# Peptides against a protein of PDB entry 4JHK, part 10

Target 1, 212 residues: chain A of PDB entry 4JHK
Amino acid sequence: EDYKIQSFDLETQKLLKTALKDPGSVDLEKVSSVIVDQSLKDQVFSREAGRICYTIVQAEAKQTNGSVFRRNLLNRLQQEFKAREETRKRSTQEWVCLVSFICNIFDYLKVNNMPMVALVHPVYDCLFRLAQSDALKNEEEVDCLVLQLHRIGDQLEKMNVQLMDELFNLLRDGFLLQEDLSSMGRLLLLEILEFRAGGWKLSDTAQKYYYS

## One batch from the design tools (peptide; aimed at target 1 L119)

Design b1_p19_1_s3 (made by RFdiffusion4, then SolubleMPNN; from b1_p19_1, 9 letters changed)
Fold by OpenDDE base, seed 1:
Structure b1_p19_1_s3 (fold): chain B 212 residues (1-212), chain A 19 residues (1-19)
Amino acid sequence: as target 1 above (212 residues)
Amino acid sequence: MLEIDWEKIEQLIEEEVNS
């Protein structure tokens, strides 16, 4: 199976490839750090990172019954999450990458084929931050918010419908009442409102856009 | 914003795995 890791240097690519097949032979703390660092720089990689992380977790579990990689990964996520406001102030791009990464980890790292309950609130917290008025006026943040809701909104709602209702109340108010939304931002909010109202169902064309 | 206790996230995950 091929993974999109062309953005890394050759040594790092080798490290990642080895981690995917023989995690016991590499420094898994280093591997987790590399993946998180790149995910904070490249939003496209964030989705691939989720798949890579899942594979490494499974490989380590099978090989040594260990969880060193997952522990280091989640610890790093914890650190980045705690610093999320500072990250947002420093770079909107890094902030949306962080949100994307957390959402993708939620999407890919499952327990018994179910999302990890422990990640539900962190994900919602990120989405609620994106739903604040100061974020809704930023098209990049709106794009991130809507993208994540298309990908994991149905899963999140199943985990906590009350939080989803509260979130969409903010989005509705933003759409109807906030005057400094961009045209695209307003369009995206309308689309996501309708998307949820329709039961989180995508058209064939939309499915291809968001998941391919 | 939500109050999140990240200090126990690893513990919660392990509990889910073992449940």
Scores: peptide ipSAE 0.033, ipTM 0.679, DockQ to the pose 0.484
OpenDDE base, seeds 2, 3, 4, 5: peptide ipSAE 0.031, 0.030, 0.030, 0.029; ipTM 0.679, 0.675, 0.674, 0.677; seed 2 fails the geometry check

Design b1_p19_1_s4 (made by RFdiffusion4, then SolubleMPNN; from b1_p19_1, 8 letters changed)
Fold by OpenDDE base, seed 1:
Structure b1_p19_1_s4 (fold): chain B 212 residues (1-212), chain A 19 residues (1-19)
Amino acid sequence: as target 1 above (212 residues)
Amino acid sequence: MLEIDWEEIEKLIEEEVNS
């Protein structure tokens, strides 16, 4: 199976490839740090990172019954999450990458083919932050918010419908009442409102756009 | 915004994995 890791140098690529097949032979703390660092720089990689992380977790579990990688991954996420407001102030790009990464981890790291319950609140916290008025006026943040909801909104709602209702109340109010939305931002909010109202069902064209 | 306890999250994840 091929993974999109060409953005890394050759040594790091080798490290990642080894981690995927023989995690016991590499420094899994270093591997987790490398993945998180790159995910904070490249939003496209964030989706791939989720798949990579899942594979490494499975490989380590099978090989040594260990969880060193997952523990280090979560610890790094904890650090980044705690600093999320400072990250947002410093770089909107890094902030949306962080949100994207957390959402993709939620999407890919499943137990018994179900999302981890423990990750629900961290994801919602990020989405609620994106739904605040100061974020909704930023098209990059709106794009991130809508993208995540297209990818994992149905899963999140199944985990906690009350939080989803609260989130969409904010989005509705933003769409109807907030005056400093961009044209694209307003369009995206309308689309996501209709998307949920339609039961989180994508057209064939939209499916290709968001998942391919 | 929500208050997140990551130590609790890690514990919950371990419980889910081991269940």
Scores: peptide ipSAE 0.048, ipTM 0.682, DockQ to the pose 0.493
OpenDDE base, seeds 2, 3, 4, 5: peptide ipSAE 0.026, 0.043, 0.031, 0.030; ipTM 0.628, 0.689, 0.664, 0.671

Design b1_p19_2 (made by RFdiffusion4)
Pose (drawn by RFdiffusion4):
Structure b1_p19_2 (pose): chain A 212 residues (1-212), chain P 19 residues (1-19)
Amino acid sequence: as target 1 above (212 residues)
Amino acid sequence: SSDEELEELIEEDIENFES
C-alpha cells in the first residue's frame, strides 16, 4: 500500500500511481528513469523503491505480458552500477543509496519466485567495496553494509557461499586489525558477525546488548 | 567481459520472467 513516494513531485506522484494500474498508458522508460533518479537522492526511497518496482513489473506482465519496465529499470541500474566508483567519489550519500536500491531490487523483484542471478555478483561487488578499509572508516558505509546483510544476506549466501565467506573475512580483518574503525563501526561489525554465525538471526541476548 | 556477461544474465532473467 505505501510505496513511500512522498518525496516526489506532485506530478510524478500521479505518473507513478498511474503506472501501477495502467502501465500501458505511460512511458515506462521515463517511469523507470524517474525512479532510479530519485532512488539515488533520497535514502528512505532507496531502501523501499523495490515495492513499487515490483508492483509495476507485475502490472505489466498482467496487462500486456511485457517486461519493458523491468528491462529499462535493470539496464539503467546496470549503468549506475558500472559507474559506482565515480559516484562514490562524488557523494557517499548517493553511493549508499545506489547499494540500498540495488539490494532492495534483489529482494523484491523475483523471477519465477526465484532471485535474479543477474544481481548476485553485482551485489557482492557492492558489499566487498563497503568492506574495504577506506570504506569501513565511514560509519555511513558500515551502516549501509550491515543493512544489506540483515535484509538479503541470507538469500545472497544461498546463491554463493564462497563470496559470503571471503566477505566476512574482510569483516573480521577490519574488526581486529583496523585502527580508524570507529566505536559505532565496531559495534556494527560485531553484531553482524554474530548475526551470520547464528544463521542470519538476531538472538534475544544480542538484541539486548546491541540495540536500545 | 564481465559487463557482457551481466547483460546476458539480465536478458536471461527477463526471458525467464516472461516465460
Fold by OpenDDE base, seed 4:
Structure b1_p19_2 (fold): chain B 212 residues (1-212), chain A 19 residues (1-19)
Amino acid sequence: as target 1 above (212 residues)
Amino acid sequence: SSDEELEELIEEDIENFES
């Protein structure tokens, strides 16, 4: 299987490739930190990071019955989540990358083929932050919010329908009442409201856009 | 759930994964 790791230097690419095949031969704490650092800088890689992390977790479990990588990954994720407001103040780009990364880990890093319960509230907290008035006026944050809901909204709702209802109440109010939304932001909110109302089902065209 | 309890919840999920 091919992984999109071209954004790393050659030495780091070799490290990641080795971790994917022989995790016991590398420093898995270092590997986890490299993946998180890059995910905070590159939203495209943030999407790929979920697949990479899942593969490393499975490889380590099979090789040594260990969980060093996952433990370090989730510990770093917790640290970044706790600092999310400071990250948002420092860089909107890093903030949306963080949200994307957390959502992609939720999507790919399953426990017994189910989402990790520990990530449900952190994911919702990120989405609720993006649904606040000060975030909805920023098109980059609206793009992130809508993208994540397209990718994992159905899974999140299965985990907690009450939180999803509350989130979409905020999105509806933003769409109807907030005056400083961009034209594109307003269109995106309408689209995601309709998407959930339609049972989280995408057209063929939308499928390519959100899940490619 | 608050972010202060996230570590405990993560450890629970790790234990479930390893079982």
Scores: peptide ipSAE 0.029, ipTM 0.633, DockQ to the pose 0.783
OpenDDE base, seeds 1, 2, 3, 5: peptide ipSAE 0.029, 0.022, 0.027, 0.024; ipTM 0.637, 0.595, 0.643, 0.643; seed 1 fails the geometry check

Design b1_p19_2_s3 (made by RFdiffusion4, then SolubleMPNN; from b1_p19_2, 8 letters changed)
Fold by OpenDDE base, seed 5:
Parts: sequence; structure tokens; C-alpha cells
Structure b1_p19_2_s3 (fold): chain B 212 residues (1-212), chain A 19 residues (1-19)
Amino acid sequence: as target 1 above (212 residues)
Amino acid sequence: SEEEELQKLIDEDIEAFLA
């Protein structure tokens, strides 16, 4: 398999490659830290990070029946989640990267082909934060919100439909009532409302309208 | 606490993964 890790220095690339093939031979705590740190800076890498993490988790489980990497990864996520408001105040970019990363981990790290229950509420909390009035006025936050709902909305709904209903009530109200939305932000909210209403699917016509 | 509960869930999911 080919992984997009060219943004790291050679030493770190070697570390990651070794973790993917022979996780028992490297410091998996360090590996997890490197992945999280980079994911907080680069949203493009965040998607790749989910795939990398999944591979490392599987490799460690098969090689040593261990879970050191997953434990360290999830503990770090918990720490970052706890500090999410401070992160948002410091940098919108880092905040949306954090949300993206948590959502990607939710998407890729499954337990017996099911989402990790531990991540359900943290993911919803992040999405609810993005759905607040002070966040909806920021196009970057709206982009993040809509992107995550496109990726994992259907899975999240299966975990808790009540929370999803509450979330979309906020999005509907934002779309209809909030005055300081950007034009693109308003379009994205409308699109995601229609996306869920259509069973988490977008018609060819709608896709062309919103993304062409 | 909320943090303790989250940690408990994390541990349970990890255990389930290894089972």
C-alpha cells in the first residue's frame, strides 16, 4: 500500500513505515503523537491519517495482540477534545482540523465493523459546536461541518437519531433565521439539509448544482 | 466525571476490539 507521508521528514517517514509493517519494533506512543500533531495542522492529511491509524491498529493486533497504539491515539484525542474551546479561540484552522480528525477516526477505527461508542458523543459535541450561531457565520467552520456530515452522518444517525434530529433543528434554524451567514455558508446548509432528507444521498442534479 | 466516563468507554471499546 502507498501512504501519503511525504510531508514528514525522512526519519519520521521511516518511523511511520515501520509502524505500518512492524509496529512492535517502534515507539507507538510517539507514532500516535506524530500523527495527531500533523492532523491538527493539515486537514488533507487528516483523512489519510485515519487510514494509517486503521492499518497500524490492525498490524499491532495481528502481530502482538496489542492495543498500545489505539490506546495512546484515543487518549490523545480525548485530551484535544477537552481543550477544544481553547483551540477554537486560538485557531479556527486547528479547530476544524481537530473536528475532521476525530470524525475520520470515528469513520476508520471500527470495533467488529461498528463505530466506537466512545466517540459518538464527542463527535456530536463537535458538530453541535459548529452548529452554534457564532460558528455558522464562519465559512470555514460550515465547510467542516458539512463535510463531516457527508462522510459520517449516516453512521452517526444510526448511533443516536435523537441527537441528529436536534443537530439538524439547529442547522435548519440557522439557515432560516441567522442573518450573518455567508452566501456559500447558506448554500452549504441548504445542501446538507437536503442531503439528509434524501436519505444521506445526493442526486446527480443536486450534486451538479452545489459542487460544479 | 465526564472524562472518567469517556475513558471507561474507550477502554471497553479497546477490549471489545481485541476480543
Scores: peptide ipSAE 0.041, ipTM 0.657, DockQ to the pose 0.927
OpenDDE base, seeds 1, 2, 3, 4: peptide ipSAE 0.024, 0.037, 0.033, 0.024; ipTM 0.605, 0.679, 0.680, 0.605

Design b1_p19_2_s4 (made by RFdiffusion4, then SolubleMPNN; from b1_p19_2, 5 letters changed)
Fold by OpenDDE base, seed 3:
Structure b1_p19_2_s4 (fold): chain B 212 residues (1-212), chain A 19 residues (1-19)
Amino acid sequence: as target 1 above (212 residues)
Amino acid sequence: SEEEELEKLIEEDIENFLK
C-alpha cells in the first residue's frame, strides 16, 4: 500500500515508512509530532494523515499490543484543539488544516470499527465555529466546513443527530440571512443543505472530488 | 471545559480500545 508522504524530506519519509511497518523500532512520539505538524500546514496531507495514523495504530497494536502512538497523537490533537481560537487568529490556513486533520482522524481512526466517541464533540465544536457569522464570510472557512460535512457528515449525524440539526440551522440561517457571504460561499451552503436533505448521497463525480 | 472533557473522553476511549 502506498502513502502520499512526498511533502516530507527523505529522512522523515523513511521514518514514517518504518513506523508503518515496524513501529517498535522508531520514536513514536516523534512520529506523531511530525504527522501533526505537517497536517497543520498541508490540508491535502491532513487527509492522508488519517490513513497513515490508522495503519500505525494497527501495526503497533499487533506488534506490541501498545498504544503509544495513538496516545501521543490524541494528546497532541487535544493541545491543538485547545488552542484553536489562537490558531484561527494567527492563520486561517492553519485553522482549516487543524479542522481538516481532526475530521480525518475521526474518519479513519476507528475503535472497534466505530468512530471514536471522544472526538464527536470536538469535531462538532470545530464545525460550529466554522458556522459562525464571522467565519461564514470567509470562503476558505466555508470550503473547509462543507468539505468536512461531505466527508463525515453522515457519520457525525449518526453519533448525534441533535447537534447536526443545530449546526444545519445555523447554516440555513447563514445562507438565507447573512449578507456578506461570497457568491461561492452561498452556493456551497446551499449545496450542503441539499446534500443532507438528500440523505448524504453523492453522485459518482462528486464522490471522486471529495474522497479522492 | 471542552478541553477537560476531551481529555477524559480520550482516556476512556483508550481504555475501551485496549479491552
Scores: peptide ipSAE 0.025, ipTM 0.665, DockQ to the pose 0.819
OpenDDE base, seeds 1, 2, 4, 5: peptide ipSAE 0.025, 0.023, 0.025, 0.024; ipTM 0.652, 0.646, 0.637, 0.645; seed 4 fails the geometry check

## One batch from the design tools (peptide; aimed at target 1 R70 F81 L119)

Design b1_p20_1 (made by RFdiffusion4)
Pose (drawn by RFdiffusion4):
Structure b1_p20_1 (pose): chain A 212 residues (1-212), chain P 20 residues (1-20)
Amino acid sequence: as target 1 above (212 residues)
Amino acid sequence: SLLEEIAEKSTEDFEEDNEE
């Protein structure tokens, strides 16, 4: 029900609500463009855009059996994904928004009730980037890292365990060895090590220790 | 390196998805 589009221009809100019901009536290329655009600019939308993208993808399949929107969306995201390092230099805020959005799409947009394998390596590419020492020194990026691991970390490991294992070695390494990792960064990494070791769930006691 | 391999696989996965 709530796609979280309050950040949008009033005209665009109408465009988006229209695409949900009658995709054939709207420019799906323009629609996918305004969604990707906004997703890089607003944090709340980046972690929620998957809902509205899925609703539109299903609406097109139902109405016209087409997947044009899905396609424009995936190709535009691929382009942003390819330019990820440049975007990170320009704005950490945009970068973490890109990651959140790509991960939200991996969570919501399914292919025959299965995850899109096309996004498995790209998502790991993003999380490995966050696990690097130059990224871990920024609580903003550590926050982004652990948000994705909480939401799709379990699904991702099923698709590829080797990568999740090597990724968590970098987490342990940064935890023990890195000195410019902050107190908050340490709390976030410790919680995610316990989270994963516990089978991707938060124990009652960890809930008490880490969170208000 | 592992990161280069992940990057190559990312390109391949997108190409394959677009061909389908």
Fold by OpenDDE base, seed 5:
Structure b1_p20_1 (fold): chain B 212 residues (1-212), chain A 20 residues (1-20)
Amino acid sequence: as target 1 above (212 residues)
Amino acid sequence: SLLEEIAEKSTEDFEEDNEE
């Protein structure tokens, strides 16, 4: 099985490949740090990172019944989450990468085939931040918000329907009342409102766009 | 912090999953 890790140097690629097959033979704290660092720079990689993380977690559990990688990964995630406002001020790109990564971890790192309950509120907090007026005027933040809701919205709603209702109240208000939205931003908000109303179901064309 | 106990809770959940 191949993983998309071509963005790393050869030494790091070797480290990651070894972690996937024989996690007990590498420094799993270092592996987690490398994955998080790259995910904060590359939004495309952050999706693959979720899959890689899940594989390493399963491999470590099977090999040593350990959870060193998962613990270090989540500790780093906590640190980045705490600093999210500073990250947003520094770089919109880094901020949306952070949100994307948190959402991808929520999507892939399931325990007993269930989402991690501890990640529910942090994920919603990120999405609520993207739904504020100062963020909705930025198309890059709207793109991120809508993409995450397409990918994990149905799962999040199952975990807490009240928070999802509150979030979509903000999105409806933004769509109807906010004057400084871009044309594309407004269209994206309308699309996601209709997407939820339709039971979180995508057409074949939309499926290709969001999950290719 | 919303993630203050995430590492500890995650470890507990993972261990329970491995015991099943």
Scores: peptide ipSAE 0.025, ipTM 0.616, DockQ to the pose 0.097
OpenDDE base, seeds 1, 2, 3, 4: peptide ipSAE 0.018, 0.023, 0.021, 0.027; ipTM 0.530, 0.601, 0.599, 0.598; seeds 2, 3, 4 fail the geometry check

Design b1_p20_1_s1 (made by RFdiffusion4, then SolubleMPNN; from b1_p20_1, 10 letters changed)
Fold by OpenDDE base, seed 2:
Structure b1_p20_1_s1 (fold): chain B 212 residues (1-212), chain A 20 residues (1-20)
Amino acid sequence: as target 1 above (212 residues)
Amino acid sequence: SLREELREKSEQAFEEWSKS
């Protein structure tokens, strides 16, 4: 399987490749740090990061029955999550990268082929934060919110439909009532409202309308 | 509030998650 790690230098690429195949031969704390650091800078990478993390976790479990990588990964995520408000104030870009990364970890790092229950509330917390009025007026945050809901909304709803209902109440209110939304932001909110209403699916007609 | 409750639950869940 091929992983998109060309954004790293050659030495780091080698480290990651080794971690994917022979995790016991590398410093997995360093590997986790590298992945998290890059994920906080590059939202595109966060998608790959989730897949990479899952593979490393599985490889380590099979090789040594260990969980060093996962522990370090989660510890780092916890640190970043705790500082999420500070991060948001400092850099919207880093904030949306953080959200994206957490969501992608939720999406890929399955336990027994099921989402990690422990991540449900943290993920919802991030999404609820993005659904606040002060965030909805920022197109970058709306983009992130809508993207994550497209990716993992159906899974999240299965985990807690009540929270999803509450979240979408906020999105509906934002769409209908908030005056300082960008045109694109408002369009994206409408689309995601429609997306969920359609069972987390988008018709071909809607796809063309919103994304062509 | 729901928001406050969610925040609290999130913090707790994440700590449990990181220790698991």
Scores: peptide ipSAE 0.347, ipTM 0.877, DockQ to the pose 0.785
OpenDDE base, seeds 1, 3, 4, 5: peptide ipSAE 0.340, 0.340, 0.347, 0.343; ipTM 0.872, 0.873, 0.875, 0.875

Design b1_p20_1_s2 (made by RFdiffusion4, then SolubleMPNN; from b1_p20_1, 11 letters changed)
Fold by OpenDDE base, seed 2:
Structure b1_p20_1_s2 (fold): chain B 212 residues (1-212), chain A 20 residues (1-20)
Amino acid sequence: as target 1 above (212 residues)
Amino acid sequence: SLMEQIRKESEKAFEEWLKE
């Protein structure tokens, strides 16, 4: 299987490749740190990072029945999550990367083909934060929010429909009542409202309208 | 508030996972 790790230097690429095949032979704490660091900088990689993390977790489980990587990954995620407000204040880009990464881990790092229950509330926490008025006025945050809901909204709803209803109440109110939304932001909110209403699917007509 | 509840549950969730 091919993984998109071209953004790393050759030494780090080698480290990651080894971790994917022989996790017991590398420092998995270092591997997790590298993945998280890059994910906080590059939202595109963040998507791939979820898949990489899943593979490493599976490889370690098969090789040593261990979970060192997952523990280190979660520990780092917890640290970043705890500092999320400071991160948001410092850099919107890093903040949306953090959200993206947590959501992608939720999407890919499954146990017995099921989402990790432990990530449900952290994910909702991030999405609810993005749904606040001060975040909705920032198009970059709206982009992130809508993107994540497109990717994992259906899965997340299955985990807790009540929270999803509450989240979308905020989005509806933002769409209808908030005055300082960008035109694109408002359009994206409308689209995601329709997306969920359509069973987390977008009709061909809507696809053409919103993205063409 | 709902936000506070979600935050508390989030912190709890991470803590519980780290114990495993």
Scores: peptide ipSAE 0.290, ipTM 0.865, DockQ to the pose 0.893
OpenDDE base, seeds 1, 3, 4, 5: peptide ipSAE 0.278, 0.275, 0.286, 0.282; ipTM 0.861, 0.859, 0.864, 0.862

Design b1_p20_1_s3 (made by RFdiffusion4, then SolubleMPNN; from b1_p20_1, 8 letters changed)
Fold by OpenDDE base, seed 2:
Structure b1_p20_1_s3 (fold): chain B 212 residues (1-212), chain A 20 residues (1-20)
Amino acid sequence: as target 1 above (212 residues)
Amino acid sequence: SLLEEIRKKSEEAFKKWNES
């Protein structure tokens, strides 16, 4: 399988490729750090990072029945999560990358084909933060919020429908009541409201309206 | 508050995971 790791230098690419095939032969703590670092800089990579992480986790489990990579990955994720407010204040871009990464890990890093329960509340925490008024006025944060909900909203709702209801109450209020939303932000909120209302599916009509 | 509750549960989730 081909993984999008061209953004790394050749040495790091080799490290990652080895980790994917023979995780026992590399420093998995280093691998996890590299993946997290890049994911915090490149939101596009975060999606691929989730897939990469899943593969490494599976490979290590199969090879040694170990979980060193996953533990290190989640430990680093926890550290970044704890500092999320500071990150947001420092850089919106890094903040949305963090959220994207957490959500993509949730999406890809399944346990027995089930979402990791441990990530449910952290994910909701991030999404609720994005749903606050000070975040909704920032189009970059709205983009991130809506993107994640498109990707994992249905899964996340299955884990906790009550929190999802509360989240969408905030989004509805933002759409209806908040005055300093950008035009695109408001449009995105409307779309995601309709998306969930439609069972986390976009109708053909809506698809044409929002993306044509 | 709801936000506080989510925060606490998030912290607990990570704590529990690290201990497992």
Scores: peptide ipSAE 0.349, ipTM 0.879, DockQ to the pose 0.883
OpenDDE base, seeds 1, 3, 4, 5: peptide ipSAE 0.335, 0.337, 0.316, 0.336; ipTM 0.873, 0.874, 0.867, 0.874; seed 4 fails the geometry check

Design b1_p20_1_s4 (made by RFdiffusion4, then SolubleMPNN; from b1_p20_1, 12 letters changed; failed a check: too like the target's own chain)
Amino acid sequence: SLREEIRKQSEQAFAEWQAS

Design b1_p20_2 (made by RFdiffusion4)
Pose (drawn by RFdiffusion4):
Structure b1_p20_2 (pose): chain A 212 residues (1-212), chain P 20 residues (1-20)
Amino acid sequence: as target 1 above (212 residues)
Amino acid sequence: EEDEELQELIEEDIELFEES
């Protein structure tokens, strides 16, 4: 019900609500463009755009059996994904928004009730980037890292365990060895190590230790 | 080569979605 589009221009809100019911009536290329554009600019939308993207993808399949929107969206995201390092230099805020959005799409947009394998390596590419020492010194990026691991970390490991293992080595390395990792960064990494070791669930006691 | 493989996987996922 709530796609979290309050950040949008009033005209665009109408465009988006229309695409949900009658995709054939709207420019799906323009629709996908305004969604990706806004997703890089607003944090709340970047971690929720998957809902509205899925609803539109399903509406097109139902109405016209087409997947044009899905296509435009994936190709536009691929382009942003390819330019991820440049976007990170320009704005950490945009970068973490891109990661949150790509991961939200991996979570919501399924293919025959299965995850899109096309996004597995790209998502790991993003999370490995966050696990680097130059990224871990920024609580903003550590926050982004652990948000994705909480949300799709389990699904991702099923698709590829080797990568999740090597990724968590970098997490332990940064935890023990890195000195400019902050107190909050340390709390976040420790919680995620316990989270994964516990099978991707938060224990009652960890809930008490880490969170208000 | 990696970009071409990723594009191919996107096409395969989309085709699978349409066939479903």
Fold by OpenDDE base, seed 4:
Structure b1_p20_2 (fold): chain B 212 residues (1-212), chain A 20 residues (1-20)
Amino acid sequence: as target 1 above (212 residues)
Amino acid sequence: EEDEELQELIEEDIELFEES
């Protein structure tokens, strides 16, 4: 299987490739840190990072029945999550990358196809932050919010439907009441409201209309 | 309190992972 790690230097690429095949031979704390650092800079990579992390976790489990990588990854995620407000203040780009990364980890990093229960509340907290009025006026944050809900909204709802209802109440209020939304932001909110109402499914025609 | 709760959830999830 091929992984998209061309953005790293050659030494780091070698480290990651070794971690994917022989995790016991590398510093898994360093590997986790490298993956998180890059994911905070590149939202596209954050999607690949989820897949990479899953593979490393599986490889370590098979090799040593260990979970060192997962523990280090979760510890780093916790640190970044705790600092999320400072991250948002410093850089909107890094903030949306953080949200994207944690959502992708939730999506990919499963054991026996079971979701990470530990990430449910952190994911919701991030999405709730994106649903606040000061965030909804920023199109980059709206894009992130809607993208994550498209990817993992159905899974999150299964974990806690009450939180999802509360989240969408905020989105509805933003759509109807907030005056400083961009035209595209308003369209995206409408689309995601309808997306959930339709059972987390929309036709390609409808998607093209709302995301034009 | 929120930080402590998150840590507890992570530890619980890690234990579940190891048992599965």
Scores: peptide ipSAE 0.148, ipTM 0.704, DockQ to the pose 0.720
OpenDDE base, seeds 1, 2, 3, 5: peptide ipSAE 0.022, 0.022, 0.024, 0.025; ipTM 0.622, 0.625, 0.644, 0.649

Design b1_p20_2_s2 (made by RFdiffusion4, then SolubleMPNN; from b1_p20_2, 9 letters changed)
Fold by OpenDDE base, seed 5:
Structure b1_p20_2_s2 (fold): chain B 212 residues (1-212), chain A 20 residues (1-20)
Amino acid sequence: as target 1 above (212 residues)
Amino acid sequence: SEEERLQELIDQDIAAFLAS
């Protein structure tokens, strides 16, 4: 299989490719660190990172019955999650990359086609933070919020509909009551409200209207 | 099965994640 890893140097690309095929022959702690570091800087890569991580997890389990990679990955994710407020204060870009990465891991690291229960509350906590008034005024954060809800909103709702209702109450209030939203931010909030109301689906007409 | 073994390993890592 081909993976999008062109952003890494050739040596690191080789490391990742080897991890995908023969995880027992590489330092999987290092591999996990490299993937997390890049995912926190590049939101586009974070999507591919989820797929890469899932493949490595499967390969290691099959080859050695090990879990070194996944353990290190989840531990690092927890560390970054705990420091999320400081990250947001330091850099909005790093913050939205963190949220994107957590959501992508939630989306790809499934067990028997089910999301990891352990990630449900951390994901919701991130989305609730993006739904606060100080975040909704930042278009970059709104973009991230709406993107994640498009990707995993239906899955999250299945895990906890009460939290999803509470989240969308905040989004509705933001849309209706907050004065310092950007024009695009307001449009995105409206779109995501309609998206959920439509069963987490967007018609072709609506898709063209909002994203053309 | 292989899938069941993977589930066990993931459960262990999830437990570690929650404890951290």
Scores: peptide ipSAE 0.118, ipTM 0.681, DockQ to the pose 0.066
OpenDDE base, seeds 1, 2, 3, 4: peptide ipSAE 0.113, 0.113, 0.104, 0.037; ipTM 0.700, 0.702, 0.681, 0.661

